# Ledger of designs, part 114: peptides against a protein of PDB entry 6FRK

Target 1, 411 residues: chain A of PDB entry 6FRK
Amino acid sequence: NEEVLNAMLKEVCTALLEADVNIKLVKQLRENVKSAIDLEEMASGLNKRKMIQHAVFKELVKLVDPGVKAWTPTKGKQNVIMFVGLQGSGKTTTCSKLAYYYQRKGWKTCLICADTFRAGAFDQLKQNATKARIPFYGSYTEMDPVIIASEGVEKFKNENFEIIIVDTSGRHKQEDSLFEEMLQVANAIQPDNIVYVMDASIGQACEAQAKAFKDKVDVASVIVTKLDGHAKGGGALSAVAATKSPIIFIGTGEHIDDFEPFKTQPFISKLLGMGDIEGLIDKVNELKLDDNEALIEKLKHGQFTLRDMYEQFQNIMKMGPFSQILGMIPGFGTDFMSKGNEQESMARLKKLMTIMDSMNDQELDSTDGAKVFSKQPGRIQRVARGSGVSTRDVQELLTQYTKFAQMVKKM

## One batch from the design tools (peptide; made by RFdiffusion4, then SolubleMPNN)

Design b2_p16_2_s1 (from b2_p16_2, 10 letters changed)
Fold by OpenDDE base, seed 4:
Structure b2_p16_2_s1 (fold): chain B 411 residues (1-411), chain A 16 residues (1-16)
Amino acid sequence: as target 1 above (411 residues)
Amino acid sequence: DGLLELFKKLLEAAKL
């Protein structure tokens, strides 16, 4: 039994190391899991694999919990959020994502570019901010980030902004000059929160990087970026361990909407390759799908209409990029959709919806929509003309619907 | 085919 436990723990440890979890954390986890598993309970014929997985899951949950409450902005106050991190960490993009996230929640949000080191920093921030309709401040001529940050914070405080995000200079390396600049900016603007932005794709370097920032600046929050496809997210554990600060958000792609609040359980589930079932449920629940119970009941009865399919396509479209949804599903690798295939898949969904927009209620609400069209082929031609597509495109949609309806009947 | 698998799994997730 102990040999089997040690073998299974070795496989888990290997998988965690391959997920960029720091070697020290993996060792500690192994010891904690060994101490948490009662060998006597394993003797009682319980699924040893499930027990070990549960113990590993529980210990990983503890590793992402810094034991401190995350800072949250106060409504109706002026909340200054300073961003710190290396160049290429996605810091500037993450500032825009966070600003957009709060703006969509009805916060008066703005962006300040205090990155004077990178010649294109202000232009990049301005482009992102303008596209998202977020107010911004910066300078093309001022070289002191303290002046820019101070003036920008003062300006937006006077304009009663609630969320004031300050993007700072990133360096390619951990340089003392960067940390001095960050301290000077922090001292001048007195931020309510300092957010460290970390690239998850740097692997085993996450601990050393996060520690270097925490040793110099009072990091209170972490955002992990590039959790799309190739980054398994193990570096996030290293960031929490080093900073003793909670992960508040994750970046899951390049789009401004590829940004979500950090959730421990879904993240650990994904890290273990169990999928993000809870994040799917939460995204489905956030859509206020009051009709989900009615749909689930219809599905239990083997009923599935073209309208039900349309509503599900609307739900998928609202959930964001298709790659994110697939990456939440157990056994779909994050690599299942290359970035090129995502836009094509969304365009395909939108095309299918446009075809269904040209259908009538009798066609949409039929429990056998394909049979309605097969009995009267003139309907296919009408829908094709109405949606500006070929009759073949309508037939392909009906073929897909038939496959779905057959699957629902088998459930 | 990918959409079908997505729906399968969305349905599996909704049954959980």
Scores: peptide ipSAE 0.021, ipTM 0.474, DockQ to the pose 0.132
Fold by OpenDDE base, seed 1:
Structure b2_p16_2_s1 (fold): chain B 411 residues (1-411), chain A 16 residues (1-16)
Amino acid sequence: as target 1 above (411 residues)
Amino acid sequence: DGLLELFKKLLEAAKL
């Protein structure tokens, strides 16, 4: 039993190291799991794999929980949020994402650019803020970030803003001058929250970087960026372990809406390749598909049309990046879609929709659409010609539809 | 549950 446990723990430890989980945390997890598993319960015929998976899941949840309640902004107050992090961490983009998140929730939100070191920092912030209709402050002439941050915070306090986000300079390396500048800015503006932004793609370097920030600045919250289809997310555990601060949000892509509140259970489930069924349900519910009841009722009756398939492809396209949606489904690991394959999958969905745009209402609304085309092969040639595709492409679509409609009839 | 199962299967069909 101990040999079997050690073999299974070795596989889990290897998978966690491949997921960029820090080697010290993986060792601690292995010891904690060994201490939590009753070997006598493993002998009683329980599914050893499920028991170890549950113990690993429980210990990973503890590693992501710092035991500190996350700071939350207070309505009707002026909440100053200072952002800190390395250059290339996605800090500036994340400031805009957080501002947009609170603006969509009905908060009076603004942005301050106190990055005087990076050429074009203010232009980039201004461009992002203008696109999102977020008020912003910064200077092209002032070189002291303390002056810019102080003036911007005072201005937006006087204008009764509720969320005041301050973006600071990043550096390529841990420089003492950067930490001194961040401390001077923090002392001048007295932020209610300091947010450390970390790139998940830096792998094993996450611990050392997060620790260097926490040792110099009173980091109270963490945001993890670049949790797209390539970042395995293990660096998030390193950030929590080093900062002793909760993850409050995650960045999941390049778009301003590729930003969500951090949920521990879904994140650990995804990290273990269990998928995120809860997050998938939430995304499906956010689509406000008023017709979901009508679709569910059709499905209960075994009815599924080409139009129903088209509408569901539109809904899938509205859920955001295809890689993220697939990564929420159990058994569709992140490895199933390289970044190149996402554009190809979206292009494929668009191609299928373009074929259906060349169909008529009789073809789209038929409860047996495949039979309509099989009875009159001239319809396939018409649709192929109308959509600029081969007759084979139309036959492949109809074959996919037929498989789907047969599956709905078995539900 | 039924909608989630539908989505899983549509996504499988989009991969095929």
Scores: peptide ipSAE 0.029, ipTM 0.677, DockQ to the pose 0.064
Fold by OpenDDE base, seed 3:
Structure b2_p16_2_s1 (fold): chain B 411 residues (1-411), chain A 16 residues (1-16)
Amino acid sequence: as target 1 above (411 residues)
Amino acid sequence: DGLLELFKKLLEAAKL
């Protein structure tokens, strides 16, 4: 029993290290899990794997909890949020994402560019802000970030903005001059929250980086970026451990809406490769896919039409980036789609939908759509002409549909 | 379970 426990813990520890969890945290977790598992309870015939998985899950949840309540903005007040982080962390993009998030929630939100170090920082922020219709402030001539931040905060306070986001300079390295500038800006604007933005893809460097920021500035919140990439998010645990600050949001892509409130349970589930069924259900529910109940009932009856397939493709397209959706499904790793394959997969879904848009209701609503086409091959030629595709493309769609319909009949 | 399998296979068909 102890050998089995040690073997399973070794597999979990390996998976956590491969997920960019810091080696110290993995060691501590192993010890905590080993101490939390009663070997006598393991002898009593309980599902050893589930017990270990639950113990690991519980200890990972504790590692994500800093024991500090996340700061939240107060409605009807002026809330100054200062962003800090290295260059390339996604800080500037994350400022725009957070601003857009609050704007969509009905907050009067603005952006300030206090990054005087990076050429084109203000133009980038201005471009992002303009696309999102977010008010912005910055200077092309002022080189002191303290002056820009102070003037911008004062301006937007006077205009009764509720969320005032200040983007600061980032550097490629942890430099004392950067931290001094951050302190000067923080002292001048007196932020209600300092957000550290961390790139999850830096792996084992997350702890040292997060610690360096926390040791110099009063980081109160963490945002983890690039969780759409190969980064399995283990660096987030390191950020929480080092900053003693909660993760408030995660960046899940390059789009302005690829930004989500941090949820502990889904995050740990994803980190363990369990998927995020809850986040998938939440996304499905946010889409008002009321038709899912109707689909479930049809599926229970072994019914699946070309229209049902079309509606599911629409639903998949509405759920956001296909890579995120796959990452929410248990046993589909984020690696199942390379970034290049996502656009191709979306283009393919659109092509399949365009073929189905050239079908008639009799073809779409048939419980055996493939048989409708097989009985009257002239339908394939009509659909092919209507959608501007080959008869082969229509036959490939029907072949895929047939595989689905046969599976639904076996469910 | 069945919806997840259907969804997996819809996703596989989108990738294929």
Scores: peptide ipSAE 0.024, ipTM 0.604, DockQ to the pose 0.029; fails the geometry check
Fold by OpenDDE base, seed 2:
Structure b2_p16_2_s1 (fold): chain B 411 residues (1-411), chain A 16 residues (1-16)
Amino acid sequence: as target 1 above (411 residues)
Amino acid sequence: DGLLELFKKLLEAAKL
């Protein structure tokens, strides 16, 4: 029994290391899991695999919980949020995403660009802020980040802003000059929260980076970026362990909407390759269910039309990056969608929708759309010509539709 | 559950 446990723990430890979990944390996790597993309970014929997975899951949940309540902004107060992190961590993009998140929730939100080191930092922030209709402050001429941050915070305090986000300069390496500048800015503006932004794709470097920031600056919150890539986010555990600060949000892509509140259970489930069924349900529910009630009733009656398929393709396109949606499904590993495959999958969905845009209401609303086309083959040729595709492409769409309609009839 | 299975299958079809 101990040999079987050790073999299974070795597989889990390998998978966690491949997910960028720090080697020290993986060793500690292995010891904690071994101590939490009663070998006598494993003898009782219980599914040893499920028991080990549950013990691993429970210990990973503890590693993501720093035992400290996340800072939250107070309504009707002026909340100053300072961002810190290396250059290329996604810090500037994350400032805009957080500002947009609070603005969409009805907070009076603004952005300050105190990055004087990077050429075009203010133009990038201004472009992002303008697209999102977020008020911003910065300078093209002032080179002192302390002056810019102080003036910007004072301005937006006087204008009764509730969320004041300050983006600071990053460096390519951990440099003492960067930490001194961050301390000077923090001392001048007295932030209510300091957010460390970490790139999940840096793998085993996450611990050393997060520790270096925490040792110099009073980091109170963590945001993890680039969780849309092959990085399973194991570096997030290292950031929490090093900073003793909660993860408050995750960045899941390059778009301003690719930003969500951190949820422990879905994150650990995804890290273990168990998928995120809860987050998939939440995303399906954020697609206003009022339009889905009509679909649910049709599905209960075993009815599925080409229009119903079209509407579901529109819904899938609204759910965000296809790679993320697939990564929420158990057994669809993140490896299944390279960036090339996502664009190709989206282009394919758009092609299928363009074929359906050339169909008439009789074809779209038929409960047996494939039979409508089989009875009158001239319809296939019309749709093919109208959509600029081959008759084969239309037949492939109808074959896919028929498989779905048969599945719905068996539900 | 049924919607989730339908979405899974729609997603599988978009990969084909």
Scores: peptide ipSAE 0.026, ipTM 0.656, DockQ to the pose 0.030

Design b2_p16_2_s2 (from b2_p16_2, 9 letters changed)
Fold by OpenDDE base, seed 5:
Structure b2_p16_2_s2 (fold): chain B 411 residues (1-411), chain A 16 residues (1-16)
Amino acid sequence: as target 1 above (411 residues)
Amino acid sequence: DGLLKLFEKIVEALKA
């Protein structure tokens, strides 16, 4: 029994190391799991594999929990959020993503570029902010980030902004001058939250980098970026351990919408390669699928219409980027959706929806929509002309619908 | 095939 446990723990430890989890954390986890598993209870015929998996999962959840409640902005107040992190961490992009997230939630949000070190930093921020319709501040002439940050914060405070995000200079090297600049900016603007942005792809370097930032500035939150890549996010555990600060958001791609609130259990499930079934359920439930009950009832009766498919495509589009959704499905690795495939998949859905927008209620609400079109081929030609597509494109949609409807009838 | 699998998983998640 102990040999089997040790073998399974060795496999788990190897997988965690391959996921860029810090070797010290992996050792600690192994010891904690060994102490949590009663070998006598394992002898009683319980599924040893499930018990070990549950113990590992529970200990990983503890490693991601710093025991500190995440800072949250207060509605109707001016909340200053300072971003810190290395160059290439995705800090500037993450500022825009966070600003856009809060703006979509109905917060009056703005961006300040206090990065005077990188040529074109302000132009990049301005471009991102303008595309998202987010108010921004910065200077082309002022070289002191303290002045820019202070003036920008004052301006947006006076304009009653609720979320004021300050982007700072990032450097590739831990330079004392950078940390002094960050401290001067922090002292001048007195942020309500300091967010450390970490690239998940830096692996074993996450601990040392995160600690260096925490030792200089009062990091209270972590955002992990590039979780769309091959990095399984094990570096996130190192960041939490080093900063003793919660992960508040994750970046899951390059699009401004490739940004989500951090959830511990889904993240650990994904880290273990179990997929994020719970996060998929939660995202599906967070979609105010007012018609979810009606859909579930129809699905229980084996009924599925073209309208039901259209509504599901709308729901999928509301869930956000397909890469995120697919990355939540067990067995769909990050590799299945190269960056190009997401826009193509969304464009394909939009095309399918545009075809269905040219259908009539009799076609959409038929329990055998494919048969309605097969009985009257003139309907295919009408829909094709109405949607500006080929008759083949309509036939391909009907073929997909038929596959879905057959699946629902078997469920 | 990816859309079908995605839809299957969404439907499974909604039935759970």
Scores: peptide ipSAE 0.024, ipTM 0.470, DockQ to the pose 0.159
Fold by OpenDDE base, seed 3:
Structure b2_p16_2_s2 (fold): chain B 411 residues (1-411), chain A 16 residues (1-16)
Amino acid sequence: as target 1 above (411 residues)
Amino acid sequence: DGLLKLFEKIVEALKA
């Protein structure tokens, strides 16, 4: 029994190390899991695998919990949020994502560019802010980030902004001059929250980087970026451990909408390769896909129409980047869609929908849409002409639909 | 479980 436990713990530890979890945290987790598992209970015929998985899950949840409540903005007040982090961490992009998130929630949001070090920092922020219709402040002439931050915060306080986000300079390295500048900015603007932005792709360096920031500035929140890439998110555990600060949001892509509130259980589930079934359910529920209950009932009856397929494609498109959706499905790694394949897959989906937009209700609502087209081949030519595609493209769509309908009938 | 299987099937057919 102990040998089996040790073997399974070795596999879990290997998987966690491959997920960029810090070696020290993996060792601690192994010891904690080993101590939490009663070997006598394992002898009693309990599902050893489930017990170990549950113990591992529970200990990972504890590693993500810093024991500190996340800061939340107060409605109707001025909330100053200062961003800190290295250059290339996604800090500037994340400022825009956070501003856009709060704006969509009905907060009066603005952005301040206090990055005087990076050439074109203000232009980048201005471009992002303008695209999102977010008010912004910065200077082309002022070189002191303290002055820019102070003036920008004062301006937006006077204009009764509720969320005032300050982007600061980043460096390529942990330099004392950067930390001094960050401290001077923080002292001048008196932020309600300091957000450390960390790139998840730096792997084992996450702990040392996060600690260096926390040792110099009062980091109260963490945002982890680039969780759409090869980064399995293990670095997030290192950031929490080092900063003793909660993860508040995650960046899940390059788009301004590729940003979500951090949820512990879905994140740990994803880290373990269990998928984010709960986040899928939540995201499906947030979309008010009430039509999904109707679809589920149709699917239970083995009915699947071209309209049902169209509605599912709309739902997939509404759920956001397809890579994120796939990364939420158990057993579908984030690697299943390279970034190039996502846009191509979305373009393919849109093309299929455009073909279906040229179909009539009889074709869309038939429980055997492919048979409707096979009986009257002139329909394929009509749809092809109506959608500006080849007859082959319509036949490919019908072939895909037939595969789906056959799979539904086997459910 | 049905929605997940549906999504899995949707994904498989979109990749095919």
Scores: peptide ipSAE 0.018, ipTM 0.445, DockQ to the pose 0.029; fails the geometry check
Fold by OpenDDE base, seed 1:
Structure b2_p16_2_s2 (fold): chain B 411 residues (1-411), chain A 16 residues (1-16)
Amino acid sequence: as target 1 above (411 residues)
Amino acid sequence: DGLLKLFEKIVEALKA
């Protein structure tokens, strides 16, 4: 039993290291899992794999929880949020994403560019802010970030802004001069929250970077970026451990709407390759698919039509970026999340829907749609001509439908 | 659970 446990823990530890989880955290997790597993319960014929997965999941949830309540802005007050992080972390883009998130929720939000070091920093922020219709402040002539931050915060406080986001200079390395500048800015503006922005793609370097920031500036929140790429998110655990600060948001792409509140359980589920079942349920519930009950009832009866498939494709298209939806489903590897595959997947769905738009109600509403077409092959040729596709494309659609209908009948 | 299983099945068949 102990040998089997040690072998399975070795596989889990290898998978966590391949997910960029820090080696110290993986060792601690292994010890915690080993102490939490009752070997006597493992002898009782319980699925040893499920028990270890549950213990690993529970200990990963604890590693993402710093035991500190996340800061939240107060409605009707001026909330100053200072952003800190390395150059290339996605800090400036994340400032715009957070501003847009609060603006969409009816907060009076603004952006301040206090990055005087990077050429074109203010132009980049101005472009992003203008596209999102977010008020912004910065200077082309002032070189002191303390002056820019102070003037911008004072201006927007006087104009009764509720969310005042200050973007600071990034550096390529942990330079003492950067931390001194950050402290001077923080002392001048007295932020209600300091947000550390971390790139998930830096892997094992996440701990050392997050620690260097926390040792110099009072980081109270973490935002993790680039979780749409090859980054498996294990660096986020290192950031929480080093900063002792909660992850409040994640960046899931390059678009301004590729930004969501952090949820612990969905994130750990995704990290383990279990998918984001909870986030998918929440996203499906947010869509207010009024017909979900009627569909679930049809599915319980093993009924699935071409119309039901069409409606599901419409629902998938309404959920936004297909990459985000696929990344919530268990067993959809990161390769399907590549930007190229998203556009291709959406184009494929649109093509399938265009083929179905050339079908009649008798074909769409048949509980055995594939059999309707097999009995009268002339229907395939009609649909192919109507949709501007080959007869092969229609046959491929019917083959996919048949696979779906068979899967529904087995539910 | 049913809608998620349906989505899993939908996406699995879109990969096929």
Scores: peptide ipSAE 0.018, ipTM 0.450, DockQ to the pose 0.062
Fold by OpenDDE base, seed 4:
Structure b2_p16_2_s2 (fold): chain B 411 residues (1-411), chain A 16 residues (1-16)
Amino acid sequence: as target 1 above (411 residues)
Amino acid sequence: DGLLKLFEKIVEALKA
């Protein structure tokens, strides 16, 4: 039993190391899992693999919890959020994503570019901010980031902004001059929160980088970027351990909407290759699908209409890029949707919805929509003409609906 | 087939 446990733990440890989890954390996790597994409970015929997986999951959840409550902005107050991190970490993009996130939630949000080191930093921020309709501040002539940050913060405080995000210079290397600049900026603007932005793709370097920032500035929050595709996110554990600060958001792509609040359970599930079922549930719940309970209840009774399918397509469209949704599904590799396949898939969804927009209420609300069309083939021709598609396209939609409705009836 | 699998997973997630 102990040999089997040790073998399984070795496989898990190898997988965690391959997921960029720091070797010290993996060792600690191994010891914690061994201590948490009662060998006597393993004797009772319980699925040893499930017990080990559960113990590993539980200990990973603890590693992501710094035991510190995340800072949250206060509504109706001026909240200054300073961003720190290396060049190429996605810091500047993440500032725009966070600003856009709060703006969409009805916060009066603005951006300040205090990156004087990188040529075109302000132009990049301005371009991103303008596209998102986010107010911004910066200078083309002022070279002191302290002056820019101070003036920008003062300006936006006077204009009663609630979320004031300050992007700082990121250098390619951890240089003392960068840390001094960050300290000077922090001292001048007195931020309510300092956010360290970390690139998940840097692997085993995550701990050392996160520690170097925490040792110099009072990092209170972490944002992990580039959790799309190849980044398994194990570096996030290293960031939490080094900074003793919670992960508040994750970046899941290049688009401004490729940004979500950090959730522990989904993240660990994804890290373990279990998929992000909870994040899928949460994205579905965040859509304020008041009808989700009604849909779940219909699905429990084996009822599924074309309207129910249309509503689910609307939900998928609201969840953002189809690649992100697929990447949340267990057993769908992150690579399943290349960037080219995503646009095609969204176009296909939109085409299906356009076909359904040409259906009548009797067709949409029938518990056997496919049978309605099969009994009266003239309906297929009407819908095809109304939506500007072939009769084959309508038949393909009905075939997909039928497959799904049959699945729901078997559940 | 990809959309069907997506729905299957959404339904599985909503039932969990």
Scores: peptide ipSAE 0.019, ipTM 0.463, DockQ to the pose 0.125

